# Peptides against a protein of PDB entry 5VVV: the designs that were tried, part 23

Target 1, 276 residues: chain A of PDB entry 5VVV
Amino acid sequence: FLCGVVEGFYGRPWVMEQRKELFRRLQKWELNTYLYAPKDDYKHRMFWREMYSVEEAEQLMTLISAAREYEIEFIYAISPGLDITFSNPKEVSTLKRKLDQVSQFGCRSFALLFDDIDHNMCAADKEVFSSFAHAQVSITNEIYQYLGEPETFLFCPTEYCGTFCYPNVSQSPYLRTVGEKLLPGIEVLWTGPKVVSKEIPVESIEEVSKIIKRAPVIWDNIHANDYDQKRLFLGPYKGRSTELIPRLKGVLTNPNCEFEANYVAIHTLATWYKSN
Target 2, 276 residues: chain A of PDB entry 5VVV as posed
Amino acid sequence: FLCGVVEGFYGRPWVMEQRKELFRRLQKWELNTYLYAPKDDYKHRMFWREMYSVEEAEQLMTLISAAREYEIEFIYAISPGLDITFSNPKEVSTLKRKLDQVSQFGCRSFALLFDNIDHNMCAADKEVFSSFAHAQVSITNEIYQYLGEPETFLFCPTEYCGTFCYPNVSQSPYLRTVGEKLLPGIEVLWTGPKVVSKEIPVESIEEVSKIIKRAPVIWDNIHANDYDQKRLFLGPYKGRSTELIPRLKGVLTNPNCEFEANYVAIHTLATWYKSN

## One batch from the design tools (peptide; aimed at target 1 Y10 L82 V195)

Design b2_p14_7_s2 (made by RFdiffusion4, then SolubleMPNN; from b2_p14_7, 10 letters changed)
Fold by OpenDDE base, seed 2:
Structure b2_p14_7_s2 (fold): chain B 276 residues (1-276), chain A 14 residues (1-14)
Amino acid sequence: as target 1 above (276 residues)
Amino acid sequence: SDNEIAIEFLKKKF
């Protein structure tokens, strides 16, 4: 069971010292996972093709080493979906080389994120792939196999919550393709009924699990505040029955952008997780 | 709620 934090918000990423402090807290609270997915980290998303500099590499190596020291699984995410051409072997090779570099930093767990992107494929991809889901699954499977089938490999669908599913969760041809074609060793991220779900009912997890043919990892935006710079979500982790735990592969909270605001959010997630 | 729709839309547009 993956339980911890995704740094998945828009806005200023956490500094390395905050991330190290996070790992210390995660360990203390018996949480086990950190997903590196900061939207405004340029080489994560907008410039996903760009290799890390020597200085950036040293920082990431240090961060990954710190995660290991605290027994926190460091999952490196990349979000190529803004401008990748899935059918272009050069793009696939560029993605491979980027993940090879991160593997050299000592990273062993990875995520491909296709959240918050346009659902339209380019003309070249439409000639090769029957749907956007087929394109995403193809590259994800290829990368997963290329990396030697890492123990933890995550996929974030473009339809990552109930409100983004067309026509709905159980009838989504996109999620059906993901469920049928994504290799079974790849985990699927899910956010619940909405981008910010006040509640995640058990029935909603059963519904998505059926179509994706696996238990999801929750990307939980309950404490996310990147959409409202005037608000801090200081309340407890709630609106998730502990009956979800046996039906999930994990829960990763995407909390407030302000690192210092997240004590209650993360601590109460840990309490929730240990209460099962 | 209107706020939820706005949040959904904001996330999808970023």
Scores: peptide ipSAE 0.118, ipTM 0.816, DockQ to the pose 0.326
OpenDDE base, seeds 1, 3, 4, 5: peptide ipSAE 0.098, 0.090, 0.092, 0.094; ipTM 0.810, 0.789, 0.805, 0.810

Design b2_p14_7_s3 (made by RFdiffusion4, then SolubleMPNN; from b2_p14_7, 10 letters changed)
Fold by OpenDDE base, seed 2:
Structure b2_p14_7_s3 (fold): chain B 276 residues (1-276), chain A 14 residues (1-14)
Amino acid sequence: as target 1 above (276 residues)
Amino acid sequence: SDNEIAIKFLKERF
């Protein structure tokens, strides 16, 4: 069971010292996972093709080493979906080289994120793939296999919550393709009924699990505040029955952008997780 | 919800 934090918000990423402090807290609270997915880290998303510099590499190596020291699984995410051409072997090779570099930093767990992108494929991809889901699954499977089938590999679907599913969760051709064709060793991220789900009912997890043919990892935006610069979400982790735990592969909270605001959010997630 | 719209807007903006 993956339980911890995804740094998945828009806005200023956390500094390395904050991330190290996070790892210390995660360990203390018996949480086990950190997903590196800061939207405004330019080499994560906007410039995903760019290799890390020597200086950036040293920082990431240090961060990954710190995660290991605190027994936190460091999952490196990349979000190539803004402008990748899935059918272009050069793009695939570029993605492979980027993840090879991160592997050299000591990273062993990875995520491919296709959240918050246009649902339309380019003309070249339409000639090769029957749907956007097929394109995403193809590259994800290829990368997963290329990396030697790492123990933890996550996929974030473009339809990552109920309100993004067309026509709905249970009938989504996109999610059906993901469920049927994504290799079974790849975990699927899910956000619940909504982008910010006040509640995640058990029935909603059963519904998505059926179509994706696996228990999801929750990317939980309950404490996310990147969408409202005037608000901090300081309340407890709630609206999730502990009955979800045996039906999930994990829960990763995407909390407030302000690192210092997240004590209650993360601590109460830990309490929730340990209460099962 | 307003939150979903705001996040979508943010996500579409970035």
Scores: peptide ipSAE 0.075, ipTM 0.802, DockQ to the pose 0.550
OpenDDE base, seeds 1, 3, 4, 5: peptide ipSAE 0.065, 0.066, 0.058, 0.070; ipTM 0.801, 0.809, 0.792, 0.805

Design b2_p14_7_s4 (made by RFdiffusion4, then SolubleMPNN; from b2_p14_7, 12 letters changed)
Fold by OpenDDE base, seed 2:
Structure b2_p14_7_s4 (fold): chain B 276 residues (1-276), chain A 14 residues (1-14)
Amino acid sequence: as target 1 above (276 residues)
Amino acid sequence: SDNDIAIEFLKKRF
């Protein structure tokens, strides 16, 4: 069971010292996972093709080493979906080389994120792939196999919550393709009924699990505040029955952008997880 | 709620 934090918000990423402090807290609270997915980290998303500099590499190596020291699984995410051409073997090779570099930093767990992107494929991809889901699954499977089928590999769907599913979760052709064609060793991220779900009912997890043919990892935006700069979510992790735990592969909370605001959010997630 | 739709729309546009 993956339980911890995704740094998945828009806005200023956490500094390396905050991330190290996070790992210490995660370990102390018996949480086990950190997903590196900061939207405004340029080489994560907007400039995903760009290799890390020597200085950036040293920082990432240090961060990954710190995660290991605290027994936290460091999952490196990349979000190529803004401008990748899935059918272009050069793009696929560029993605491979980027993940090879991160593998050299000592990273062993990876994620491909296709959240918050347009559903339209370019003309070249439309000639090769039957749908956007087919394109995403193809590259994800290829990358997963290329990396030697790492123990933890995550996929974030473009339809990552109930309100993004067309026509709905159980009838989504996109999620059906993901469920049918994504290799079984790849985990699927899910956010619940909404982008910010007040509640995640058991029935909603059963519904998505059926179509994706696996238990999801929750990307939980309950404490996310990147959408409202005037609000901090200081309340407890709630609106998730502990009955979800045996029906999930994990829960990763995407908390407030302000690192210092997240004590209650993360601590109460840990309490929730240990209460099962 | 209208607020939920706005949040979801904001997330898709970022």
Scores: peptide ipSAE 0.151, ipTM 0.846, DockQ to the pose 0.329
OpenDDE base, seeds 1, 3, 4, 5: peptide ipSAE 0.098, 0.088, 0.101, 0.098; ipTM 0.822, 0.821, 0.822, 0.831; seed 5 fails the geometry check

Design b2_p14_8 (made by RFdiffusion4)
Pose (drawn by RFdiffusion4):
Structure b2_p14_8 (pose): chain A 276 residues (1-276), chain P 14 residues (1-14)
Amino acid sequence: as target 2 above (276 residues)
Amino acid sequence: AHEEAKESYIAAAR
């Protein structure tokens, strides 16, 4: 069961030294996972096809090392959603070459994120693929095979919270396609009824497990502050029923950008992780 | 495209 932090916000990402202190903290409080997905670390999203330079690679390896040294599982995320051409094979291959490079840093766990992308396709893609959801699942599956079908592997859908489902959660062509076609070994990230969910009703998640055909992984935006300059969140982890732990694969908290402000955010996530 | 996606996110988060 996956529990911990996702560094998945817009803005100045954390540095290696902050992530080491993060791993030591996750362990002192018995959490198991860290998802690397900062939106503005350019090679994660903006320049996803680009390989890490020599010194960048030294940094990632040293990072994946301290993750094992503290036994925190490290999941690496990549976001090709902005401009990838799903049908073109050279494009599919560059993704593997990039995911290969990181596999050789010590990385066993991977994620493909597709949040916040223009919902339609290029002229070339609309031929080989029936729908937008078809294209993503095809690549996500092909990639899931190539890496030797890894232990933990996440998929973040374009429709990743209740508000974002067209027309509703239950009869959505995008969501229908995912639950049926995406492989049973691939996890699905979900964010609650809204992007920043005030509460997560047990009925809403049970409802979601309907169409996804899985217990989804929560990308929790409760303490995220990247969307309002004046705002910071030092409150407790709240509005999440303890009765959810049995129904979910996990909860990764996407916290404040200011690293040291995240003490309460992670500790309260940790106490709640107990009690179920 | 990236900035548009960011602005859309910020609007939705508020």

Design b2_p14_8_s1 (made by RFdiffusion4, then SolubleMPNN; from b2_p14_8, 8 letters changed)
Fold by OpenDDE base, seed 2:
Structure b2_p14_8_s1 (fold): chain B 276 residues (1-276), chain A 14 residues (1-14)
Amino acid sequence: as target 1 above (276 residues)
Amino acid sequence: MFEKAREAYRKAAL
């Protein structure tokens, strides 16, 4: 069971010292996972093709080593979906080389994220792939296999919550393709009924699990505040029955942008996780 | 393109 934090928000990423402090807290609270997915980290998303510099490499190596020290699984995410051409073998090779570099930093767990992107494929991709889901699954499977089928590999769908599913969760051709074609060893991220879900009912998890043919990992935006700069979410992790735990592969909270605001959010997630 | 995606997220989160 993956339980911890996804740094998945828009805005200023956390600094390395904050991330190290996070790992210390995660360990203390018996959480086990950190997903590196800061939207505004340039080489994560907007400039995903760019290799890390020597200085950036040193920082990431240090960070990954720190995660290992605290027994936190460091999952490196990349979000190529803004401008990748799925059918272009050069793009696939570029993605492979980027993940090879991160592997050299000591990273062993990875994620491909296709959240918050346009649903349209370019003309070249339309000639090769039957749908957007087919394109995403193809590259994800290829990368997963290329990396030697790492123990933890996550996929974030474009339809990552109920409100993004067309026509709905259970009837989504996109999610059906993901469920049928995504290799079974790849985990699927899910956010619940909404982008920010006040509640995640058990029935909603059963519904999505059926179509994706696996238990999801929750990317939980309950404490996310990147969408409203005037708000801080300081309340407890709630609206998730502990009955979800046996039906999930994990829960990763995407909390407030302000690192210092997340004590209650993360601590209460830990309490929730240990209460089953 | 990039800002559009961010804005779509923000609108859906509110």
Scores: peptide ipSAE 0.569, ipTM 0.923, DockQ to the pose 0.940
OpenDDE base, seeds 1, 3, 4, 5: peptide ipSAE 0.523, 0.514, 0.542, 0.527; ipTM 0.918, 0.916, 0.920, 0.918

Design b2_p14_8_s2 (made by RFdiffusion4, then SolubleMPNN; from b2_p14_8, 8 letters changed)
Fold by OpenDDE base, seed 2:
Structure b2_p14_8_s2 (fold): chain B 276 residues (1-276), chain A 14 residues (1-14)
Amino acid sequence: as target 1 above (276 residues)
Amino acid sequence: MYEKAREAYKKAAL
């Protein structure tokens, strides 16, 4: 069971010292996972093709080593979906080389994220792939296999919550394709009924699990404030029955942008996780 | 393109 934090927000990423402090807290609270997915980290998303510099590499190596020290699984995410051409073998090779570099930093767990992107494929991709889901699954499977089928590999769908599913969760052709064609060893991220879900009912998890043919990992935006930084979400982790735990592969909270605001959010997630 | 995706997320989160 993956339980911890996804740094998945828009805005200023956390600094390395904050991330190290996070790992210490995660360990102390018996959480086990950190997903590196900061939307405005340039080489994560907008410039995903760019290799890390020597200085950036040193920082990431240090960060990954710190995660290991605290027994936190460090999952490196990349979000190529803004401008990748899925059918272009050069793009696929570029993605492979980027993940090879991160593997050299000591990273062993990875994620491909296709959240918050347009649903349209370019003309070249339309000639090769039957749908957007087919394109995403193809590259995800290829990368997963290329990396030697790492123990933890996550996929974030474009339809990552109920409100983004067309026509709905159970009838989504996109999610059906993901469920049927995504290799079974790849985990699927899910956010619940909404982008920010006040509640995640058990029935909603059963519904999505059926179509994706696996228990999801929750990317939980309950404490996310990147959409309205005039607000801080200081309340407890709630609206998730502990009955979800046996029906999930994990829960990763995407909390407030302000690192210092997240004590209650993360601590109460830990309490929730240990309460079953 | 990039800002459009961000704004779509923000709108859906509200």
Scores: peptide ipSAE 0.497, ipTM 0.913, DockQ to the pose 0.934
OpenDDE base, seeds 1, 3, 4, 5: peptide ipSAE 0.443, 0.439, 0.456, 0.443; ipTM 0.903, 0.902, 0.906, 0.903

Design b2_p14_8_s3 (made by RFdiffusion4, then SolubleMPNN; from b2_p14_8, 7 letters changed)
Fold by OpenDDE base, seed 2:
Structure b2_p14_8_s3 (fold): chain B 276 residues (1-276), chain A 14 residues (1-14)
Amino acid sequence: as target 1 above (276 residues)
Amino acid sequence: KYEEAKKRYFEAAL
């Protein structure tokens, strides 16, 4: 069971010292996972093709080593979906080389994220792939196998919550393709009924689990505030029954952008997780 | 693309 934090928000990423402090807190609270997915980290999303500099490499190596020291699984995410051409072998090779570099930093767990992208393929991809889901699954499976089938490999769908599913969760051709074609060792991220779900009912997890043919990892935006920087979400982790725990592969909270605001959010997630 | 995708997230979060 993956339980911890995804740094998955828009806006200024956390500094390395905040991330190290996070790992210390995660360990103390018996949480086990950090997903590195900061939307405005240039080499994560907008410039995903760019290799890390020597200085950036040293920082990431230090961060990954710190996660290991605190027994926190460091999952490196990349979000190539803004402008990748899935059918282009050069793009696939570029993605492979980027993940090879991160593997050299001592990273062993990875995520491919296709959240917050256009649902349209380019002309070249339409000639090769039957759908956007087929393109995403193809590259994800190839990368997963190329990396030697890491113990933890995550996929974030473009339809990552109920409101983004067309026509709905249970009838989504996209999620059906993901469920049927994504290799079984790859975990699927899910956000619940909405982008910000006040509640995640058990039935809603059973519904998505059926179509994706696996228990999801929750990317939980309950405390996310990147969409409204005038608000801080200081309340407890709630609206998730502990009956979800045996039906999930994990929960990763995407909390407030302000690192200092997240004590209650993360601590109460830990309390929730340990109450099962 | 990036700004439009971000906007869709923000609009759906609200």
Scores: peptide ipSAE 0.584, ipTM 0.930, DockQ to the pose 0.910
OpenDDE base, seeds 1, 3, 4, 5: peptide ipSAE 0.555, 0.534, 0.561, 0.551; ipTM 0.925, 0.924, 0.930, 0.925

Design b2_p14_8_s4 (made by RFdiffusion4, then SolubleMPNN; from b2_p14_8, 6 letters changed)
Fold by OpenDDE base, seed 4:
Structure b2_p14_8_s4 (fold): chain B 276 residues (1-276), chain A 14 residues (1-14)
Amino acid sequence: as target 1 above (276 residues)
Amino acid sequence: MYEEAKERYKKAAL
């Protein structure tokens, strides 16, 4: 069971010292996972093709080493979906080289994220792939196999919540393709019925699990505030029955942008997890 | 594209 934090918000990423402090807290609270997915880290999303500089490499190596020191699984995410051409072998090779670099930093767990992108493929991809889901699954499977089938590999679908599913969760052709074609060793991220799910009913998890043919990892936006700079979410982790735990592969909270605001959010997630 | 995607997210999150 993956339980911890995803740094997955829009806005200023956390600094390395904050991330190290996070690892200390995660260990102390018996959580085990950190997903590196800051939207405004340029080499994560907008400039995903760009290799890390020597200085950036040193920082990431240090961060990954710190995660290991605190027995936190460091998952490196990349979000190529804004402008990747899935059918272009040069794009695939570029993605491979980027992940090879991160592997050299000591990273062993990875994620491919296709959240917050348009459903439309370019003309070249439409000639090769039957659907956007087929294109995403193809590259994800290829990368997963290329990396030697790492123990933890995550996929974030474009339809990552109930409200983004067309026509709905159980009838989504996109999620059906993901479920049928995504290799079984790859985990699927999900935010619940909504982008920010006030509640995640057990029935909603059963519904999505059926179509994706696996238990999801919750990307939990309950404490996310990047969509409203006037709000801080200081309340406890709630609206999730502990009956979800045996039906999930994990929960990664995407909390407030302000690192210092997240004590209650993360601590109460830990309490929730241990209450099963 | 990035900003448009961010705005879609923000609108859906509210």
Scores: peptide ipSAE 0.547, ipTM 0.935, DockQ to the pose 0.942
OpenDDE base, seeds 1, 2, 3, 5: peptide ipSAE 0.543, 0.551, 0.451, 0.518; ipTM 0.934, 0.922, 0.903, 0.920; seed 2 fails the geometry check

## One batch from the design tools (peptide; aimed at target 1 D116 Y160 F164 V195)

Design b2_p15_1 (made by RFdiffusion4)
Pose (drawn by RFdiffusion4):
Structure b2_p15_1 (pose): chain A 276 residues (1-276), chain P 15 residues (1-15)
Amino acid sequence: as target 2 above (276 residues)
Amino acid sequence: SLEEELKEKKKEDAE
């Protein structure tokens, strides 16, 4: 069961030294996972096709090392959604070559995120693929095979919270396609009824497990502050029923950008991780 | 931009 932090916000990402202290903290409080997905670390999203330079690679390996040294599972995320051409094989290949490079840093766990992308396709893609959801699942599956079908592997859908489902959660062509075609070994990230969920009703998640055909992994935006300059969140982890742990694969907290402000955010996530 | 639109949406949801 996956529990911990996703560094998944817009803005100045954390540095290696902050992530080491993060791992030591996750262990002192018995959490198991860190998802690397900062939106503005350019090679994660904006320049996803580009390989890490020599010194960048030294940094990532030293990072994946301290993750094992503290036994925190490290999941690497990549976001091709902005401009990838799903049908073109050279494009599919560059993604593998990039995911290969990181595999050789010590990485066993991977994620493909597709949040916040223009919902339609290029002229070339609309031929080979029936719908937008078809294209993502095809590449997510093909990639899931190539890496030797890894232990933990996440998929973040374009429709990733209740508000964002067209027309509703239950009868959505995008969501229908995912639950049926996406492989049973691939996890699905979900964010609650809204992007920043005030509460997560047990009925809403049971409802979601309907179409996704899985217990989804929560990308929790409760303490995220990247959207309002004046705002910071030092409150407890709240509005999440303890009765959820049995029904979910996991909860990864996407916290404040200011690293040291995240003490309460992670500790309260940790106490609640107990009690179920 | 997409980012700006998402940040506005996040703010609305938080409120």

Design b2_p15_1_s1 (made by RFdiffusion4, then SolubleMPNN; from b2_p15_1, 6 letters changed)
Fold by OpenDDE base, seed 1:
Structure b2_p15_1_s1 (fold): chain B 276 residues (1-276), chain A 15 residues (1-15)
Amino acid sequence: as target 1 above (276 residues)
Amino acid sequence: SIEEKLKEQMRKDAE
């Protein structure tokens, strides 16, 4: 069971010292996972093709080493979906080289994210792939196998919540393709019925699990505040029955942008997790 | 932008 934090918000990313402090807190609270997915890290998303500089490499190596020191699984995410051409072998090779570099930093767990992108493929991809889901699954499977089938590999679908599913969760051709064609060792991220789900009913998890043919990892936006700079979400982790735990592969909370505001959010997630 | 549309959706979800 993956339980911890995803740094997955829009806005200024946390600094390295904050991330190290997070690892200390995660260990103390008996959580086990950190997903590196800051939207405004340029080399994570907008400039995903660019290799890390020597200075950036040193920082990431230090960060990954710190995660290991605190027994936190460091998952490196990349979001190539803004402008990748799935059918172009050079693009696939570029993605492989980027992840090879991160592997050299000591990273062993990875994620490919296709959230918050346009559903339209380019003309070249439409000639090769039957659908957007087929294109995403193809590259994800190839990368997963190329990396030697790492123990933890995550996929974030473009339809990552109930409200984004067309026509709905149970009948989504996109999610059906993901469920049928994504290799079984790859985990699927999900935010619940909504992008920000005040409640995640057990029935909603059973519904999505059926179509994706696996238990999802919850990307939980309950404490996310990147959409409203005037609000801080300081309340407890709530609206999730503990009956969800045996039906999930994990829960990663995407909390407030302000690092110091997240004590209650993360601590109460830990209490929830340990209450099962 | 996609980000702006997402943030608007998140604001609605949080109401």
Scores: peptide ipSAE 0.732, ipTM 0.970, DockQ to the pose 0.868
OpenDDE base, seeds 2, 3, 4, 5: peptide ipSAE 0.711, 0.701, 0.729, 0.722; ipTM 0.967, 0.966, 0.970, 0.969

Design b2_p15_1_s2 (made by RFdiffusion4, then SolubleMPNN; from b2_p15_1, 8 letters changed)
Fold by OpenDDE base, seed 1:
Structure b2_p15_1_s2 (fold): chain B 276 residues (1-276), chain A 15 residues (1-15)
Amino acid sequence: as target 1 above (276 residues)
Amino acid sequence: SIREKMMEQKRKDAE
């Protein structure tokens, strides 16, 4: 069971010292996972093709080493979906080289994210792939196998919540393709019925699990505040029955942008997790 | 932008 934090918000990313402090807190609270996915980290999403500089490499190596020191699984995410051409072998090779570089930093767990992108393909991709889901699954499977089938590999679908599913969760051709064609060792991220889900009913998890043919990892936006800088979410982790735990592969909370505001959010997630 | 659309969606979900 993956339980911890995803740094997945829009806005200024956390600094390296904050991330190291996070690892210490995660260990103390008996949580085990950090997903590196800051939307405004340029080499994560907007400039995903660009290799890390020597200075950036040193910082990431130090961060990954710190995660290992605190026994936190460091998952490196990349979001190529804004402008990748799936059918272009050069694009696939570029993605492989980027992840090879991160592997050299000591990273062993990875994620490919296709959240917050337009649900369309370019003309070249339409000639090769039957659907957007087929294109995403193809590259994800290839990368997963290329990396030697790492113990933890995550996929974030473009339809990552109930409200984004067309026509709905149980009948989505996109999610059906993901469920049928994504290799079984790859985990699927999900945010619940909505992008920000006040509640995640057990029945909603059973529904999505059936179509994707696996238990999802929850990307939980309950404490996310990147959409409203005037609000801090300081309340407890709630609206999730502990009956979800045996039906999930994990829960990663995407909390407030302000690092110092997240004590209650993360601590109460830990209490929730340990209550099962 | 896609960012603006997602921010608006999150605001609506949080109401």
Scores: peptide ipSAE 0.772, ipTM 0.977, DockQ to the pose 0.866
OpenDDE base, seeds 2, 3, 4, 5: peptide ipSAE 0.758, 0.757, 0.770, 0.768; ipTM 0.975, 0.975, 0.977, 0.976

Design b2_p15_1_s3 (made by RFdiffusion4, then SolubleMPNN; from b2_p15_1, 9 letters changed)
Fold by OpenDDE base, seed 1:
Parts: C-alpha cells; structure tokens; sequence
Structure b2_p15_1_s3 (fold): chain B 276 residues (1-276), chain A 15 residues (1-15)
C-alpha cells in the first residue's frame, strides 16, 4: 500500500530542504511514499525533454539519497503530454534518455502522467493509434518495459476523475482501453468522483476498479489549494471510509502549496491509514 | 489555457 504525499500542485515547488523535512515526517508517521510531480518544475512538464544540468543532477541525487535514508519510496514523475508526439520514435527515445538520467541518480520508481492535457492527437498520431488512450498506453508500456519493469510504476490517465469520464466511468472507452491494454504491473492514479473530491464513496472505487481492472492509487486533492491562493486547507483528512484501504493500491495526498500548512493534512492521513 | 481551466474546475469542486 502506497501512502504519503504527491507534490503535484501548480505554483512554486517546494525547496530541497522542505522535501527532506517531508521525508523525516513521513518516516516518523509511518508513511512510505513521495511522488515528485510539481507542475511548474520546468523539466518535469513544460520542458520534459530537457536533461538535468550537473547542478540539478547533484540536487536530485541528494534528494533521492535522503528519501532512501528515511525509507521513503521516491517516485519520479514526468508529464510529457502537453506536446509529445506519441508516434515519433525520437520523442520516445528522448523520454527514455531522460528517465535513464534519473535512474542514474538512484531512482527506481517512476510515473508517467497524462493529466491536465487536451484530448486531441496530432495528425501523425491519428494515423498510428486508434485513440488517445491507445497512444498513451503504448508509450507507457514501452517505457515500463524499457526500464526493466520497476516494482513501482504509475500512470495518470487524462480521465483521472469521474467528471472527466465520457460518457461516465463505467462506460468510458478511454478507461476501458487503459484497463485492457495497460500492463498489469502499472498502477493507475485517480482523484475520485471529482478533481477535488470532498467524498470518495466505496462504490465509486469499485466502479473505477472494474473498468481499469485494478485497484487505483488515489491522488487526493482534498487539501490542494493551488486553485485558490486565498484559502488554506487546515482540516483533517476526511470523507474517506477506512473501508477504502483494502480496495486501493494507495493514497497520495496533494496538499497545500505552503509546505508549513500541511502538518494536519499529512498527520491525519497517517492516522487514517493506520486505523485499518 | 488548460491550466486555467483545471484551476477553475478544481475551485468549483471545492465549493
């Protein structure tokens, strides 16, 4: 069971010292996972093709080493979906080289994210792939196998919540393709019925699990505040029955942008997790 | 932008 934090918000990313402090807290609270996915980290999303500099490499190596020291699984995410051409072998090779570099930093767990992108494929991709889901699954499977089938590999679908599913969760051709074609060793991220789900009913998890043919990992936006800079979410982790735990592969909370505001959010997630 | 759209959707979900 993956339980911890995803740094997945828009806005200023956390600094390395904050991330190290996070690892200390995660260990102390018996959580086990950190997903590196800051939207405004340039080389994560907008400039995903760009290799890390020597200085950036040193920082990431130090961060990954710190995660290992605190027994936190460090998952490196990349979000190429803004402008990748799925059918272009050069794009696939570029993605492979980028992840090879991160592997050299000591990273062993990875995520490929296709959240917050348009559903459109370019003309070249439409000639090769039957659908957007087929294109995404193809590259994800290829990357997963190229990396030697790492123990932890995550996929974030473009339809990552109930409200994004067309026509709905159980009948989504996109999610059906993901469920049928995504290799079984790859985990699927999900935010619940909505982008920000006040509640995640057990029935909603059973529904999505059926179509994706696996238990999802919750990317939980309950404490996310990147969409409203006037608000801080300081309340407890709630609206999730503990009956969800045996029906999930994990829960990663995407909390407030302000690192210092997240004590209650993370601590109460830990209490929830340990209550099962 | 897609970012602005997602932020608006998230804001509405959180109301």
Amino acid sequence: as target 1 above (276 residues)
Amino acid sequence: SIREKMMELARKDAE
Scores: peptide ipSAE 0.725, ipTM 0.971, DockQ to the pose 0.891
OpenDDE base, seeds 2, 3, 4, 5: peptide ipSAE 0.716, 0.699, 0.719, 0.715; ipTM 0.970, 0.967, 0.970, 0.969

